# Designs tried in a protein design run: peptides against a protein of PDB entry 9GMZ. Part 76

Target 1, 343 residues: chain A of PDB entry 9GMZ
Amino acid sequence: TGFPLELLTRPATERLAYFENYTVAHPRLKEVYEILMRTIAEPAGASFIFVYGASGVGKTTLRLRVEQKLTELALPKLESDRARVPVVGIEAIAPESRYFNWKEYYTRALITLEEPLIDHKFDYGVRGISRDNFGKINVESKVVAPALRRALENALIHRHPDVFFVDEAQHFGKVASGYKLQDQLDCLKSLANMTGILHCLLGTYELLTFRNLSGQLSRRSVDIHFRRYCADSPEDVQAFKSVLLTFQQHLPLAETPNLVDHWEYFYERTLGCIGTLKDWLKRVLSDALDREATTITLKDLQKRALSVAQCQKMFKEIQEGERQLSETEADVQNLRSALGLGA

## One batch from the design tools (peptide; made by RFdiffusion4, then SolubleMPNN)

Design b1_p12_8_s4 (from b1_p12_8, 7 letters changed)
Fold by OpenDDE base, seed 1:
Structure b1_p12_8_s4 (fold): chain B 343 residues (1-343), chain A 12 residues (1-12)
Amino acid sequence: as target 1 above (343 residues)
Amino acid sequence: EQLQLFPSLSEL
């Protein structure tokens, strides 16, 4: 199975959009997807889900696919409950100031939760929040963060999403000098408790530092590690090569490129992160389509590859994150052994 | 080494 051959006669924009929208169900993504979907369906009293892994592993792709599936599954119920939103997903912004901007976060969350709503008459109980003629939320500059929080709490209660996604959630860890990271955790915990809405925080391994600060969050959280493929694992290498084989069949080009023969170079420049691989192939495909090329060459790949210096930096960040997880797993095993719980 | 084609996640 490959791309629809009719795409070869279609505009470059349609061919690129096909590949952009194509998502390989590779083992790690499928596993995390199934765990996440199950946890959302049956939270078992959890208030938080933490999804952590390397930059470019595919966390945003995971989120978007879960959002799509939850929306699809909710469609029959949305006919009867016109106020309900099945899922809401935002990306946390890196603060330009040294501190996380809660006002901006609440504003973006409200805007995302309220686009495009059938019920135009929900009162947030906050002056300076309105809807335009298209139902879009307008927030006046005078509205303060505590008022936006109350508006978001009311909106989340009224819309009752099955989950609230926050991508790049490591940015909550960026606190002011003299502010405690605990205050950010308590703020999020309070929002989840006040609304009864399950929160899923997706982020880098920096999210682990945030997760570990609250022993109360640990009791109400589910952890999902989105692993990269490791070159020291034969199974992971086979899976990575199989991803390359799958992508080469789904590049809408006249001649199927042999990506598998270059697997080591792909691994070197992606570190086993399939999101990084897909983004690389998307850039190379765009260049090939713009040139009306029949295939992709190694030179085309090299032109859009991450630099060795970028890969070395990313690899150090990955190694530190994987080390912290391995130490935490060892600490859990040591604790279990010390408790007389068999290994 | 036996490589496999993975399905689309949208097909699951």
Scores: peptide ipSAE 0.516, ipTM 0.950, DockQ to the pose 0.844
Fold by OpenDDE base, seed 3:
Structure b1_p12_8_s4 (fold): chain B 343 residues (1-343), chain A 12 residues (1-12)
Amino acid sequence: as target 1 above (343 residues)
Amino acid sequence: EQLQLFPSLSEL
């Protein structure tokens, strides 16, 4: 059990790529993956899925693995239906300006949706959208955001993905003073309603602001909390140590590093977020491979660790998000008690 | 404490 030993004779790039592509099926990821896959298969009239959790918990990894699985499951149908795209996933960009750039969002969504289908001609119904000689979508500067929206609506209807993923979706909330976060949410809601396509928004605990703004979205959304591992839970500590044990066997190095003995230091610098842990180990592995090192030492880990100040900032953001969820759970319990439903 | 090896998510 571990990495293929033949990797030790391979180039550093192949050894690094192995670890990059490796994903530990840790309990929290498996749980969220199973819930997400089930919800995509049976949305029960939901228009939205919200996946929220700490930065670096592994939301992007979850998305990419779900995209892969949905693609694999769709392959037999795609042979007969060449117009279909099984899944589309984009990352929301933080606006440089105080305004969310819908024109850019729609353009990126169109490009991502059509990229796998270079050979399939589609009429977007909008002048100034074309494909280049490489099949890449070109959008002329004259094309306005409402026209790009209609093109995306038509493309989503025609391609009929099982889900549309938007990663880093908290960036929709970073609107200027005076723009309503509600207007962004209403735009997304309208896109989901017009296309009939399920939208999955992945983001930090800042995504909870969307949940609180629209009592109508709560009726048409599924919420999935991607929790970190907590050091006050013996089960979570055991799972976190087991993740370290698994990663140490999948680092393509001549000598297996002892990561488990340093579990407290790993926890201190990741806050129980496995994505942060993986990214840290990836950086340390890259440095080790560049030096042709046989193993990873504590000193190598320390060189690539997040600073204590970064961890303290991230921990405050996590505590605020976890607090808001706990208050919501208490409010539900208070509501049940007030309704005469026993606690 | 018995630690466990987790499978790859690609095996699920």
Scores: peptide ipSAE 0.515, ipTM 0.950, DockQ to the pose 0.872
Fold by OpenDDE base, seed 4:
Structure b1_p12_8_s4 (fold): chain B 343 residues (1-343), chain A 12 residues (1-12)
Amino acid sequence: as target 1 above (343 residues)
Amino acid sequence: EQLQLFPSLSEL
């Protein structure tokens, strides 16, 4: 089934919103979604989930869809437990300074966790944290990071989400000169342990450097690799072309564009990352709708494509991440062999 | 090569 044909008579904003909200259940996304949902339901004493993969693979889409599903599944319980929040999700901000801003992180986490619609109000016990007349959290500039941490710990305990998502979590790796990356891990580990809340960190392959520093976190973490589609795999190429076929049926245009015939160009400019593909198609669709165009052309695609230089940079970052994972898999095999567990 | 249409993730 394609897009609803009625959209062709609707405003450009509604047509664009349809495509924006549309999510293809492609094999890699479905696999990671099922693993993540299962792990959240049955964490088995895990305190962390690490979801890592290329920039633009679709980690934010995965997060948002899991947040939606967890909220839907929690609705019957939320009627009786008005203090509970089913899920909390934030994006870690890249610091303007060379160093991760914990004060900003705690503030954003508190603001996101304490939605105005929550009936049961909580007192954080921290002077300078208040609610406005709309129930929105206000944090005064004088509130220090240790006080914000205690407020977040108390809020997480009280609201008891099934998971706390942190997107772009590689930004925790941005530490001051003289600070250890380990101290940031120990800070997060302490927050998870003090609250009893499962933390899911989503990020690029830079998250592996963060993950590998703590042999203690390895015993209490689940690792999920969100892989891209690889052009050297016939199965991955078939899946990638099938994603293009699916997207072309869901572009709300009068004439269905033939995206599949351009699959190599789409692969060249997305590196098999479906998030990058969707964002590209969204930009091109917006331009087409603004011009009242009946279809998308190769020239329209070329205007919004990433540059070859951008793709080359992204590809080097992917190759380094995939190499590090392959080395880790080999190390596990070598360890098993050395332990006498067999190959 | 048999291409397929994938469902929406909201249908899962």
Scores: peptide ipSAE 0.517, ipTM 0.949, DockQ to the pose 0.823
Fold by OpenDDE base, seed 2:
Structure b1_p12_8_s4 (fold): chain B 343 residues (1-343), chain A 12 residues (1-12)
Amino acid sequence: as target 1 above (343 residues)
Amino acid sequence: EQLQLFPSLSEL
């Protein structure tokens, strides 16, 4: 089924919101979603999940949909446990300085855990953390990072989420030395261990550097590769064209645009990343709705496409990440072979 | 080549 035809009589804002909220269950997203949901339900002693893949593959979309589903599944239990938050998700901020801002991270995590509408209020045991009259957390500037960490540990224990999501987690890695990266990872590991809360780190292929630094994490982590579609795979090309076919049916325009006929151009400018594709189509849809256009043309697509230079940069970053993964997979196979474990 | 319409992820 396509979009609800009633949207054609609705405001441009409502049409755009429909497409923004629409998520295609394409094979790679479905696979990663199912693995992630299963791993959250049955972590089997894992403390970490690493979800890595190209920028614009759809990691944030995956996170938000898992957060929604976990919230829906938790609703019956939340009636009896008014302190519980089913899931918490934050985005790691790129540090303005050479150092990751742990104070900001802990503050953002606390603010996200303490939904103003949650009835059960508890004391953090930390001076300078308060709630306003609306139940929103306020953190005084004098509160130091170790105190905020203790407050977050207490909040995570008390709210007991099934998972703690950290999006853009490669930003933890933007420290000048591998040693500082290990210290950050040990800090996260300690937070997960002290709270008993499963942590899911989503990021680019730069997140693989975290995996390689800690042989102890490998025993307590689940790795999920969110792959792009590859043009050298006929199956991946068919899936990518099927995504285009699905999106064209869900663009709330009077005339269904033929996106599939332009699949090579879409592939060239997205590198098989469906998040990049969706964001491109959102921009083009917004422009079309602003003009009261009946459809989307190739010219409209070209106006909002990434430049060839941007695509070339993104492709180099993807190739380097895919290479590092292939080397790691080969090392695992070599290790298995050397151990007398079959391929 | 048989193209498919994928469902919404909200339907999973």
Scores: peptide ipSAE 0.512, ipTM 0.948, DockQ to the pose 0.842

## One batch from the design tools (peptide; made by RFdiffusion4, then SolubleMPNN)

Design b2_p13_1_s1 (from b2_p13_1, 6 letters changed)
Fold by OpenDDE base, seed 1:
Structure b2_p13_1_s1 (fold): chain B 343 residues (1-343), chain A 13 residues (1-13)
Amino acid sequence: as target 1 above (343 residues)
Amino acid sequence: ETFPLQVFPEFNP
């Protein structure tokens, strides 16, 4: 099965939107999705979920699909409980200074949590937080971070989402000192504890440094590693080729391009990251549609590929992250051995 | 032999 053939007569914008919305259920995404959904349903006293993996592995796609599913599952209850929001998701912003901007974080979280269409307006008890005529939250510049935190705590308690997602969560760790990094962890921990809301932090392998700073968070967190496909694994290579074949069938072009025959080149320029692959194909598809082309060629692919230098940089970052995880696994084995537990 | 992967039916048109 491929794309709907009717798309070939539709505008380029609609054809591109089809491909953008299309999600390949590749093995790693499916696995992580199932683990994440199960953990959200049964957190077993966890306050945090950490989802870490390479940039472009597909973490944002995972989040969006989980958000959609949680919303669908909540619909029957939302009819009776008009105050409830099933899920909230934000992206953490990289700090412009040596400090994380909590004021901005709380503001964005409040704006995202308080959708205009929610019939039941909540009073935050904070002066300078209002709704416009469309129900959109407005936060005055004079409102200080502690007041915004209280407003967010109250909003989270009132709306009671099943999970609070924070994408690009490694940005909490991009602070000038270890002391301040601990303070950021304590702030997040306090927010989760005060609200009773499960937090899911998604990020790069830099999130591991943040995760490892708190032994107390270790007892209240679930870790999920979103792995890339590795060329040294025959199973991973087969999965990657199957992803290419699936994308090949779902590119809304008159002639099906042969992506699978170029799998090594696709692997070289994506490092086994399916998000990077999808973004690459989206750019190439957009170019093809703009030219009214019947298919895509290797030259079209090459024009939109990441440079070798970009891939080398990304690969070093991946290798460092994978190394840190392997060391952690070795430390667990050493601990087990020292405890007299079998490996 | 390479086969097409399954998709998330609920997320795909």
Scores: peptide ipSAE 0.057, ipTM 0.797, DockQ to the pose 0.243
Fold by OpenDDE base, seed 4:
Structure b2_p13_1_s1 (fold): chain B 343 residues (1-343), chain A 13 residues (1-13)
Amino acid sequence: as target 1 above (343 residues)
Amino acid sequence: ETFPLQVFPEFNP
């Protein structure tokens, strides 16, 4: 079971789009997907879900697949409740300034929540927010952040999504000198509490700083670690090789490349992150299609690989995140021991 | 070593 062979006669754009849209199922993605879907269905009083893991592990892919599934599951109910949006997902943007731009965040959240396909016109109660003739939200520059927040709160209450996704959520940690990261968290907590909407923050290991800042967050949060594959685990190596085998079968090329034989090189340049692997293969596929090549070679892979210096930097960031998690696990064991619960 | 193809239909509509 590979790509549809008919793609070999199709334009390069369609062949590339096939690969871009294809998602390799792998054990870590499936596990995290199942945990996340279960937690969204039964949050048990949680207001937050934290999904953290290495850059390029596949968090955005996870989000998009959950958004798709929640939308599909909601379709029968959406016929009766035309005001409801089943899920909303945004990406937090790295500010050009050193400070997180709440005005931009609220504006993007409103625009995403109020897609043109929603027939029900909602009055936000805020001057300077309007819909055009196509139903697109327009926010005037004069609208201030507190007014945009109120508009978003009202929109979230009215649309009542099962979850609000924020990707790249580590950008909330970009605070001014002298400002507390706690203030950003309190703002998010207030938004979740005022709306009653479950928030899922996806990001790098920098999200662990948010986890540790508030004992009140810990009581109302679920944590999900999206792990990379580790070369020191035989099971993880087998899973990584299986992913390579699946990708090689789904590259729409006339001759199937042997990616599995180069698994160590792929691991070296991806650090076991499947998103990084997919992005790399996408670049290489694009180059191959532009040249009308029948296959991809090691030379083609090398041309688009991350540099050793980039991989070393990424690996240090991963090791620091994994260390912080290991310390947290040890702290739990120490706490259990101190409570007399045993190991 | 035959690595099982991990096909998850739910991820590829």
Scores: peptide ipSAE 0.091, ipTM 0.815, DockQ to the pose 0.336
Fold by OpenDDE base, seed 3:
Structure b2_p13_1_s1 (fold): chain B 343 residues (1-343), chain A 13 residues (1-13)
Amino acid sequence: as target 1 above (343 residues)
Amino acid sequence: ETFPLQVFPEFNP
């Protein structure tokens, strides 16, 4: 089924919002979603989940869909337990300074966790944390990072989310020294251990460097690789074409554009990343709607495509990440062979 | 032949 035909009579904003909110249930997204949902339900003593993959593969979409589902599943319990928050999700911001701002992180996490109009006043045991008249948390500038951490620990224990999401988690790794990166990992590990809350870190392949620094995290982490579609795999090419066909049917335009016939061009400029594809199509759709166009042309696509230079840079970053994973797989095979386990 | 992907309720409202 395509888009609702009634959208053709609706404002451009509503037509664009439809496409923005539409999620293609592509095989990799479904697979990772199922693994992530299962792992959250049954963490089996894991304290961390690492979800890594190319920029624009769809990690944020994955997070939002999991957050939605966890919220839906928790609704019956939230009626009786008004203190509970089913899920909390934040995006890590790239530090302006050479050092990760833990004070800002704890503040944002605390604000996000308490953003729901929860009638239950929780005393964080920290002076300078209050709620405003709108129920929003206010953190005074005088509150120091250790106090904010303790407040967040108490809040996480009290609200007991099923998972704490940190998107763009590779930004934790942007520290000038390897020693400080370990300290950051130890801080996150300590937060997870002290609260008993499962943490899910979503990020680029730069997150692998972060994962590999702590041999103790590896024992208590679940890894989820969100792969792009590869042009050397016939199955992946077929899946990518099917995604294009699905988007083609869900573009709220009077004439259905033929995206599938241009699949190679779409692949060239997205590297098999469905998020990048969706963002591209969203830009092109916006332009088409602004012009009151009946369809999208190849020229419209070309105007909003990533440059070849951008694609080359992105591809290099992807190849480096995929290489590191392949080396890790080879190391596992070598370890198995060395243990006398058949390859 | 390329077929549309199924829409799953978990991904679309």
Scores: peptide ipSAE 0.033, ipTM 0.706, DockQ to the pose 0.284
Fold by OpenDDE base, seed 5:
Structure b2_p13_1_s1 (fold): chain B 343 residues (1-343), chain A 13 residues (1-13)
Amino acid sequence: as target 1 above (343 residues)
Amino acid sequence: ETFPLQVFPEFNP
């Protein structure tokens, strides 16, 4: 099953939008999706879920698909509970300064949680938070971070989402000192505990630093590793080729491009990260549509590929993350052996 | 043998 053939007669914008909205259901995405959905349904006293993996592995795609599914599942209950929001998802912003901006975080979370379409207006009990004529939340510059936190706590309790997603959560770790990182983790933990809302932090392998800094978070967290496809695994190579075949069939072009025959080049420039692959193909598709091209060539791919230097940097970051996880697995095995728990 | 990627309706509604 390929793209709808009627797209070939549609504007370039619609053709590009189709590809952007298309999600390849690849094995690692499915596995992580199933684990995440199960953990959200049955958190077993967990306050946090950590989803970590390489940049461009597909964490944002995972988040959006889980948000969609949780919304769908909640629809029958939302008819009786008009105050409820089934899920809230935000992206953490990289701080311009060496310090994470909690005021901005709380503001964005409040704005996202209190979408204009929510009929039930809630008073946050904080002066300087208002709704405009369109129902959009406005936060006055004078409102301080502790007041915004209280407003968010009250809003989360009242709206009672099944989960609060924070994408790019490694940005919480961008602090000048380990003490400040601990304080940030304690702030997040306190927010989750005060609201009773499960928090899911999605990010790069830099999130592993968060796992190691708080022995109390480890008792109340679930870890989910979103792995890339590895070229040393025949099964992973086959999965990666199958992803290329699926994208090949879903590029809305008159002539189906041969992506699979170039799988090694795609792997070299994506490191087995499907999000990086999709973004690359989106750029190439956009260029092809602008030229009214019938297909995509190797030259078109090369024009929009990441540089070797970019890939080398990304690969070094991945190898360090994978090494830390492998060492942790070995440490668990050593601890079990030392405790007299069989391997 | 290309494993057909099962299109889950949950991923492409």
Scores: peptide ipSAE 0.050, ipTM 0.769, DockQ to the pose 0.250

